Peptides against a protein of PDB entry 5Z08. Designs and how they scored, part 59

Target 1, 168 residues: chain A of PDB entry 5Z08
Amino acid sequence: RQKDEWAKKTSSLMKQLDWFIGEHLGAMLAAEELGGPVVGELMEIDPDDLSAGFNAHGKLKKATSQPDLDRRQRRIDDIWGPQDEQGQAHKRKRGADEALAASAEMRDLIEQLMNKLVEAGGDNSATYVEIPRESAAARFLVRSKVAMFHPNDARRLRLVDFGRDLDD
Target 2, 222 residues: chain B of PDB entry 5Z08
Amino acid sequence: GLPRLIDAIEEASKIPAKRRQTPIKPTIEKLTTHLYTHGASPDSLLRLADLLTLRNHLDQASLAAITRNLYPSSTVSDEVVLRFIGALGHGQLKPTLALQALFLRWLVMVYHLLENPGVLGQVYGVLFDLLDTAAIRPQLCHLLALVTRRKHVRPFRIQAILTLSRQTGGDPNLTGLLRVFKNYYPEIIVGDATKGRASAFKHPDPQWRQHLDEIQQRRSEA

## One batch from the design tools (peptide; made by RFdiffusion4, then SolubleMPNN)

Design b1_p12_1_s3 (from b1_p12_1, 4 letters changed)
Fold by OpenDDE base, seed 2:
Structure b1_p12_1_s3 (fold): chain B 168 residues (1-168), chain C 222 residues (1-222), chain A 12 residues (1-12)
Amino acid sequence: as target 1 above (168 residues)
Amino acid sequence: as target 2 above (222 residues)
Amino acid sequence: MSLGLMLEEILK
């Protein structure tokens, strides 16, 4: 009974997480990957400031006069920018594709992290997932204190065991 | 009926206002009138939650009008609650802080209709971490005051509220929340932070509640 | 941060 209730709750939460990834997080992760604002950083980004683009640090560039047609800024504008009239369909499709890709990456990463946690059977050393790159998804999970990097290897990521910190 | 009105608004929400062949305002008015008269079914409520929380081309006035008339005709599902919670915070894909404040106010007003009030307790940390956002703080503190249980009252959260209270010059809503915390742990040393003016967390709109009760009653009799 | 905390609560 308790196991079934836990399974149902877990399933419900996973559906909610999947929905959240698809509807909200994926687009934000895609924007971060494209040099947009960092997901979960409380940057008061005024929508009007989005037109100025993002610097290499994800911060809004001061509106300098020359629209450097940086392909990266176009991608950010395609995902985050006001959808003005003409170029919208291709921009929407590309933004949607990037958001879908980011959503898929996040889902896959969470699945791997959860699977490793279950497989490890309580061995924290076995809970690490090898990540090919420090993705926006990986960074988001770390910033959110949901995951942590291995102290000596930034390519290894694990879920934070919240259950153990309650017993200490 | 309500589903057809939602269909029309969903389709219009995909199109920028300048490109719409027909003004959406009359359809929004029909929707809000229908919601005021009959409330929203669980299915309609979920669809409306998506319209309110997901980025679309609806204007802020229309979104606010829908939110102000978002009377549930029955219970509010966890899914609907989580749509609104997921819409909170800073970000370009998030609704405006003004709209988020309306969502929080709505959650306060429908709290007694939640299928599982425990869902808000599960996302307590999310809500708590938004307390620094001044624009939503009043409604957020009110919601937290309803949701707070002994398990949520932790030393780090007490310290966070105390710190924020000092930084805000003693926000009455934070003082009210600290009093709620102190009710669970009377031994909490809050110093002068609780001696100030505190919000009583009264119902935000008694008329709205009365009308909600009328809608709920009509459904129970049908 | 809010989203991460939601994930934290979902993953707990």
Scores: peptide ipSAE 0.010, ipTM 0.220, DockQ to the pose 0.328; fails the geometry check
Fold by OpenDDE base, seed 3:
Structure b1_p12_1_s3 (fold): chain B 168 residues (1-168), chain C 222 residues (1-222), chain A 12 residues (1-12)
Amino acid sequence: as target 1 above (168 residues)
Amino acid sequence: as target 2 above (222 residues)
Amino acid sequence: MSLGLMLEEILK
């Protein structure tokens, strides 16, 4: 009974987390990846604003004219092309696609971290997931104290074991 | 019925007010009247929570009117609770702080109907971190006063309340919350911070509670 | 900060 209730509660929480990632967190993570505000400092990112890009201070850039060629910057300039209805639709679609990608990355990372925790059977050394990059998702989990980097390797991430502090 | 009213409002919420063929206000009035009379089923409550918490083209007055009439006919699920909690804080995608205050007030008023009151304890830190937001602080302190258990009373949170209390000149709601903390740990040194006027965290709307009880009773008899 | 703390508490 208690295990079943716990399983149901866990399932419910996971569904809610999944919803939250999809509806809110994904867009904010995408904004951070695009050089926008850090998730949790500025929660005010409209998916439509993701298309405007961010300056070095994390503020929305006003469309200035000079095309510097770097691949990430080209994506921002394609976003500031002529404000015709087609351009706005493409911008919205791209912002939505980036939010979806960030959501998927966050979900996958959480799943990997949870799976490694279960597989490790209490061995903290075996709970690390190798991350290909320091993503906004990874940084978010660390800032949230949900995860921690390996002290000597920023490519290795693990969940914080919250259970051990309860048994001491 | 209620589902059809929600359908119509959901469709209208996707369209800017200036582009709507028909005014939405009469449909909102029908919805709020229905909610006042019959309450919201769990399914309807979830749909309404989405409508209230997600960005759409509904006006603030309509959203506030729905929230003020959001009588559950049964229990409130964890999913509904988390929709409202997820809508809290600063952000362009989030509801206005005025609407967030109404959500927190609603959670206080329906706290006894939660399927799992423990869900709020799981998001305690989220709620606690919003205490610096003056516009929602009164309702937030009230909700935290209901949710607080011994496990939530930590030294860093005590210090945070003390600091914020000093910065606000002794906000009565913070003083009230600090008294709740002291009930779990009488040894907490709060100094003069608890000597001031404290909120008693009384029910925000006794008439609303009475009407809720009437709706709940009618369902148990049906 | 609020969202990170929410995840912390949901995952606890």
Scores: peptide ipSAE 0.011, ipTM 0.230, DockQ to the pose 0.255; fails the geometry check
Fold by OpenDDE base, seed 4:
Structure b1_p12_1_s3 (fold): chain B 168 residues (1-168), chain C 222 residues (1-222), chain A 12 residues (1-12)
Amino acid sequence: as target 1 above (168 residues)
Amino acid sequence: as target 2 above (222 residues)
Amino acid sequence: MSLGLMLEEILK
């Protein structure tokens, strides 16, 4: 009975999380990946804002300012391309694509982390997922206290096992 | 007495230094001398906490001098503690970071006189979120080391300290705080972050402590 | 806190 209730509650929470990732979190994560504000500093990010890019202070660049070169090489053409209707449509589409990519990355990362937690059978050393990069998704999970980096290897991430604290 | 000195300083604090008819410095010196000799009662501490934490026209040297001589004659109330905690962080209405560091140092030195030490545990999150502020970090880590209980040691705070330690090149105060965390959860893998020089969180001013003890003893005998 | 409670905190 309690296991079934927990499973139902977990399933419900996962559905809500999936919804939240798709509707809100993906855009915020994409903004962070693009050098924007850290997730939680800006509650709503318009895809158009993602296309404009962010300054060195994480503030939305006004349409005229050069995005910093280093993170995802925004083609100079995407930044300075003709502000014609087609250029704006391409920018909006790119912002939407980045939000979708961030959403997919977050979903995949959560799935991997949960699978490893189940597979580990209580061995905390076996709960680590290898991540290719420190993504906005990974950082968000760490900031949200859901995940932790391996102390000696920033490429390893695990879920925080909260269940052990209830038995003591 | 002490209340009259506080009255005079409170009135002077409302007036810009250039518009004062009389220099405030002699009154500050009388106040600090009185505080050094007799300490501050709970009521006087509250008034002085307001004077130190609220924006006024007193100069930084005067505020620092009062803080350095802020000997409690008895216990420290939750209200006084919360005034000092509320004064921490960045903002136009907040005291300077130098003065905030003195407040944190003061809280460390009077921690054993708090009426309710649990009040600092209630505001633990507020204190913890200020760890990125380099100017107050040493005293803040010391205070957190005193306040930390098992309930405060959470995975996200461990990770936050680890991250900040990497960003700061291994601040000894953060290493010291992480060791305190590890005392509650020995299984915390802190890696190389605990390897190195850690702050021992020694009493900031042993002479100040001795003088405080003398003030406290005189009150218990009266 | 259970993973569920943490997820609830993220979703709030």
Scores: peptide ipSAE 0.009, ipTM 0.251, DockQ to the pose 0.114; fails the geometry check
Fold by OpenDDE base, seed 1:
Structure b1_p12_1_s3 (fold): chain B 168 residues (1-168), chain C 222 residues (1-222), chain A 12 residues (1-12)
Amino acid sequence: as target 1 above (168 residues)
Amino acid sequence: as target 2 above (222 residues)
Amino acid sequence: MSLGLMLEEILK
């Protein structure tokens, strides 16, 4: 009974997490990867806003209707992106694609971290996942105190074992 | 001479401090005095780079003292540079971050003596990827400011600096590096990240530079 | 803390 309730609760939480990643966190992570604000500093980034990019303060540039004066500072994407007129639709699509990619990366990272935790059977040394890069996803998990880096290797990430502190 | 002092220190470096028959400190002091007076030849520099970068039983104070007195008497080879670059980052076999910061500072101070400054450009990615390491970031940004060329200024690196700048609350060294990037691409929107205090990347030790110049001059006259 | 409590803290 308790195992079944725990399994149901875990399944429900995983569904909620998956929803949260897809609807909110993915866009925020993509924004961070694109040089936007750190996840948690900006609440509710619309994927469409990713195409508008961020100002110097990491704030979403409001689509100011007035095109004229601030034209001199082109975005990095405007400088190195394809200059063609099809650029706005491509920018929106790119923003959506980046949000999807960030969502997928976060899901994969969480899955790897959870799998390693289960496989380790209580051996903390075996709970580390090797990450190819310090992603916005990895940084978010560390900032949220859900994960921690290996003290001697920033390429190794593990979930924080919150259960051991309760038994002492 | 200098080679014999290095021999003695290399032998001592293989032995734990508690098992040494003779204290190494007097030999380190003789070495640092010799380096201060005459500098290190290219061959001696390479041997000293190995002593500084490879795991051994020398204490951190001795390693730091050698690094602070590591005056080249001539040019610095690519091999010496690569030894110091290879010693950077996290790992059990790597020197302490404090010592790595001294290595980066040394590379900044001897940059004009490199046989091939382009070697640092080849390892630019390795250096850049270490910017998240707070303990070495000031010296790393200074070195990158010297090494950066147009080919290194890429969208992903601009973005990485912007992200890290936000995360650090506008580290002045990152702001300084971003200004260097902006010199190559003035159109880069860096926003408020460049409005803050930026490091000027001044020479870390003017007295050390002056003494280096004196050592270099004596060699050219001999 | 169960994975559930961790997730609740992330989601808060």
Scores: peptide ipSAE 0.009, ipTM 0.247, DockQ to the pose 0.036

Design b1_p12_1_s4 (from b1_p12_1 with E5L E11L)
Fold by OpenDDE base, seed 5:
Structure b1_p12_1_s4 (fold): chain B 168 residues (1-168), chain C 222 residues (1-222), chain A 12 residues (1-12)
Amino acid sequence: as target 1 above (168 residues)
Amino acid sequence: as target 2 above (222 residues)
Amino acid sequence: MSLALMLEEILE
């Protein structure tokens, strides 16, 4: 019964989270990956704003501001192509693709974290997921205090045990 | 004048709001208006620092309003700086973390008016040890970015900020501070912690800066 | 707090 309730709650949570990731968080995470604002500092990032790119300070590029050519900004500019209509369409598409990629990464990471938590059977040492990189998704979860890195290994991430809070 | 307004507020600060015979808000408004127009002299600034940093019965909105209008008309003494630094951290006698963040922001904005900028370097350790306090971290990192010199960039602090950066999921302010450290020691391996977004530590309030400059200019002409 | 509530709180 408790497992079933947990499963239902988890399923509901995952659906809500999936929705949230898809509708909101993915774009924000993509913005962070692209050098934009950190999630939690700006509540709303329009996917169209992603297409405009961010300056070295993580602010939306205004058409007239010569961005200080940070390497990442150059890469973003190179990625986003020229400001022509075709370039804008490519930028929008790429912004959408980056948001989708960020969403997928977040979903996958959460799934892995949840799976490890379930598999560990209460052994906290077994709850760590090996992450290939410190992604915006991973950072977000840590900032949110949803996940934590292994004290000695930043490549290992685990969920904070919320299990006690779910039973209360 | 400003001293009389401060006197009235000091007296009111000793009394709980419910026991005050007169509302203090009009006096606070007069004070903030005066500060906005003329700034605070060094003596007034010290008295205001005490009002802001010492436990009293003033409401948080009033304290915040005073802090937001705390334009120095001249320089900022070491004593004033140390009052604000001493008010940082956790404790029942300390101001709220929100107010502490405003103090740190203020110190950033008036940094160029400090009589002795080196005073902040002397308390560098105190400031650095507060980096784990999330509520003040943004302004604290900004202040540390201004204050940091080569002598402050030590291996234990590098490791501490790297550890904290990991624990915070790469807080941009910490990343920004790490970049400042790296400017002094390019060989610092900051790993993936610096691949993230870093704060640029821009001036917190350009309008406040402009108004401060106007106040400062009027004094130079007098 | 559920992850959802935490996320909501972070996003509010």
Scores: peptide ipSAE 0.010, ipTM 0.453, DockQ to the pose 0.059
Fold by OpenDDE base, seed 1:
Structure b1_p12_1_s4 (fold): chain B 168 residues (1-168), chain C 222 residues (1-222), chain A 12 residues (1-12)
Amino acid sequence: as target 1 above (168 residues)
Amino acid sequence: as target 2 above (222 residues)
Amino acid sequence: MSLALMLEEILE
């Protein structure tokens, strides 16, 4: 009974997490990867906001009418973005694609971290996932105190096991 | 001479401090005095770079003392530079972060003596990827400020600095590095978080520079 | 505390 309740709660939580990743966190992580604010500083980033880009402060460019700030960001986008004229639709599509990519990366990372935790059977040395890069997803988990890097290797990430400290 | 002192220290470095027949400190003091007075030849620099960067039984105080007196009497080879760069980062075989910061500071101070300054540009990515390491960031940003060329200023690196600057609450060293990037691309928007005080990347030790110049002048007269 | 409870606490 308790195992079944735990399994149900875990399943429910995973569904909620998946929803959160897809609806909110993916866009925020994509924003961070694109030079936007660090996840947790902005609670709501619309994928459309990703297309608008971020100002120098990492704040969403409000569609504010001020022509001069928009010119500088357009210039960066013009210099580093694909030069092709079909600009707005491509920007929206790019923002959506980046959010989807970030969501997928976050899901994959969480899955790997959880799988390693289960497989390790309580051996902390076996709980580390090797990450190819320090992604926005990895940083988010560390900032959130859900994960930690190996003390001697920043390419190795593990979940924080909070359950053990409560039984002592 | 200097080679004999290095020989003695190399042999001592292989032995744990508790098992040494003689204290190493007097030999380290003789070495540092010699380095202060005469500097190190290219061959001696390479040997000392190995002593400083490879894991051995020398204590941190001795390693730091050698690094602080590591005056080149001539040029600094690519090989010496690469020893110090290879010693950077996290790992059990790496020197302490405190010692790595001294190495980076040394590279800044001897940058004008490099046989090939371009060697640092070739390892730019390695240096750049270490910016998240707070303990070495000040010296690392200074070195990157010297090394950065237009080819290194890429969108992903601009973004990485901006992100890290936000995460650090606007570290003045990162702001300084971003200003260097902006010299190549003026259109880079530095956020208000970067309106803060930027590091000017001044010479880390003017007295050390002056003494280095004196050592270098003696070579030109010989 | 299960990863679940921690994630809930972070998401709250």
Scores: peptide ipSAE 0.013, ipTM 0.270, DockQ to the pose 0.035; fails the geometry check
Fold by OpenDDE base, seed 4:
Structure b1_p12_1_s4 (fold): chain B 168 residues (1-168), chain C 222 residues (1-222), chain A 12 residues (1-12)
Amino acid sequence: as target 1 above (168 residues)
Amino acid sequence: as target 2 above (222 residues)
Amino acid sequence: MSLALMLEEILE
């Protein structure tokens, strides 16, 4: 009975999480990957402010063409900068594609983390997932205290087991 | 007037929504409209701070709406500040982390109106110890960036930020705060933690700032 | 707090 209730609660939670990833988090993670704001910065970035790009100091770049713009900043300006009408449609599509990719990455990562947790049978050493890169998704899970990196290997990520701390 | 609206909301806040004889939403709308137009006096701010920070039966949307319209018409007292600081952190009696983030954002936006900005420096440790709370970290780092003085930049806090930065995968807000620390102690070896993107701690809401300035200007003319 | 509640609180 308790296992079934836990399974139902977990399933409901996963559905809610999946919805949240698809509707909200994916776009924010994509923005972070593209050098935009970090998830949890409720910066109401006006779309117009996004179009101007952020300088290396996080300030809205005034349109002054200084040449040594960090490649990341150019990418932000290329993604969010004022483009002609034809460029805006391509940018919107690209933004949607990046949001979908980020959503898929987050879903896959969560699934892997959960599977490893279940497979480990209580062995914390066996709960680590090897991540190919430090993604916005991975960083988000760590920032949210849902996951943690291996202390000696930043390529290994595991879920935080919240169940153990309640019994102590 | 504003005091009567607050009275009505205080009374309604004692009663569960399902047991209220009248919907509170129209009264909240009147309150927020009044706040938007005239701001809140110091006395009204204190009462509203209690409504926002103490556990009651008001819904989150109403609390958020009040917070978003919490324009001071004058100064902000230490007592008001301490109500909001006391509402931070984890606990069953604490406001939601989302609401706490709004409080921190509010404190950032009204920082220049504090009667005693030093009050935040006195509670610096309380604020700093909350940096591990991801949901409020962006606004908390922004507030700390304003509040930090040389006396607060201690070796253990430097190490704490560095450790937390590694644990969070280089949170830009922590990097931004560490840059503030470095302004006081240039010799701080931040290593690779500062090579990342740092938050610029821009004003959270320029329109809110402009409207606040208009409310403050009307007071100076009266 | 459930992961979902935490995520909701971060995004609200």
Scores: peptide ipSAE 0.012, ipTM 0.411, DockQ to the pose 0.081; fails the geometry check
Fold by OpenDDE base, seed 3:
Formats: structure tokens, sequence, C-alpha cells
Structure b1_p12_1_s4 (fold): chain B 168 residues (1-168), chain C 222 residues (1-222), chain A 12 residues (1-12)
């Protein structure tokens, strides 16, 4: 009975989390990846300041031609490019695509972290997931104190086991 | 007056709440009202700093209320500053981390009233070593952003912040502090940690600032 | 605290 209730609660929480990731968090994470606000800052962002486009004084000086930086900068420029109606539709679509990608990355990361936790059978050394990059998703989980990086390897991430600290 | 209110609270602070003959709350309310209206003199600030930083039997809500109303009517002495700095960190005799965060916020808000701003520079290492404490990190980074000078920007501290920034998933307060460091050493590669938004370290409470300015202005006219 | 509750606390 308790296991079933736990399973139901877990399932419900996972559904809520999935919804939250899809509806809200994905977009915020995508914004962070694009150099936007960090998720989990007490953004005293006045909602009115969200409507006022970040004014140009954060002129990123033209960093030199490393091609991979150019793609992200192009993405920013494409997001901030001229406000023609077609540009807005492309921006919205691109924003939606980036939000979907961020959502998928977060879901996958959570799934991997949970699977490793289950597979480890209590061995904390075996609970680490190798992450290909330090993503907004990974950073968010760490800021939220849900996950921790390996102290010596930032490519290894694990869930914080909150259950062990209650038994002491 | 304020000294008598402090006397009463000091005496009450020695006694557990359950053993007090009279509720302290009305006296705390009178104190906070007085502080809001008139501010605290340097002498009163020192006494209040001791009440806030030393372990006593005052409840957390009362301590927080005093801290939120701790308007200096004049300057803030080194001694007062050092009381608050000494209260930071982990330990059974230290205030709660929540209260420590309020102290750091207060120091940020009254920084321009310090008799000697250099005192914080002297204890820079103590402040810096507390950056791993998440509960106080936002206010601590803000304070460090104000205090940091070129002499404090050392390679080991740069590396420490970079490491901590990674470990915290790019805490924007740490990123903000790194930007301050970069102002002194432009060659500092704030790695992928710069891809996040840095804290702008805005004034924590504009209304509190305005009220402080009103209290300070009354002193200049007297 | 559920991840969801933690997320809600961060977003509030």
Amino acid sequence: as target 1 above (168 residues)
Amino acid sequence: as target 2 above (222 residues)
Amino acid sequence: MSLALMLEEILE
C-alpha cells in the first residue's frame, strides 16, 4: 500500500514536473542558454521590464571569429534581429524550438539521474551521470540543490540523496 | 528614550521566553518604532549589534524586526561592523544564517555611512571564505562587490570563485563578483560562467534607502 | 520536498 501510494505520488509529481518543464521551465532554460536571465534568481524583474527589451548597453563587444560562438551569437542576433512580422514569427518559432530542446534535455537529464540512482543500489560513487556539457538544465538542478557535480569532475552529475540525511 | 528600551530588551534577552514575567513583544515594537522614526545613535547601534550578534533568548522574529529597522542616525563605527562580521558563519553560538543574511544586507545598505570603509577590506579574507555558504552568498557577493579592491583580486581567489561558480551551477552573484574582479584584471577569463546573467547588485531596498536618507537629513539640520 | 515544490519555491 505505501509503495503504491509512493508510486502514485511519484507518478503525479513526474507528470506535474513534465508539465512544468514543458510549459515554463523549458523556455526559461532556453533563455538562459541564450544568455538570458538565470532561472532561480529572485528576478525582481519587474514584469514591465520584461516587455521593455533589454536595452543595447550590454553591447557584447565583437569577440573574435571563433565559429561556434558565432552560431550562438547568430542565434541571439536572429532573436534580436529586425522586428518585421516575418522576423517575429521566425523568432517565436525558434524560441519554441529552443524551449522544446531545453525541455527535452531537462527530461532526459532527470531520467538519467534517477536511473543511475536506482541502479547504484546505495553506492554513491555509482550515481553519477556523465553530462556532455554544462547545460542550463544541469546548472538549474545544481542551483536548486537537487543535483551535485562531482567535486573533481564537472562532467559528472548526481542527484542529492535527501533520504540519507534524515536517518542521521 | 531608546537607551531605556534597549535596557529592557537586554534584560529580557537573558531570560528564556517561557520564564519572562512580561511579554517582550510590546517593547520590541516600541524599539522598532523608535528606530524607524529617529534611527540609532552610534552608542545605541553598538548595543543593538551586541543584542543581534550574541546568543541570547530573543526570538528570531524580534531579531529580524530590529535588524530591518536598524537605521543609523549617524555613522557606523568599526566596532559595530566587526560585531556583525564576527557573527557570520557556522556555529552554535552564531546567529542563524537567515539573520546573518539580514546583517549582510544591512551592511550593504549602510556601507556609505561607515566611519572607515577600509575595515571591511581588512576582513576581506573572512568574508571571502564564507562564499560557499549558500544562504548568505547573495548578500555576501554584493558586499564583496562594494569592498573589493585590486589588492584583494588574487589568483587563488579568482580560481576559488571560478570553481565555486561551477559547483553552484553558475550562481549569478558569483558571476557578478567575477565581473567586479575583471574590472581590475581584464585578462581574467570568466569562462562559460559568464554565459549566465550576472547579478547587477542593485540596492536591496529602495524604500529603506529613502527612509534612511530622511533620517540622515534630519541630523544634518540639527 | 518534491522537486516540484522546490521549483515552485525558486520561481516564487
Scores: peptide ipSAE 0.011, ipTM 0.448, DockQ to the pose 0.054

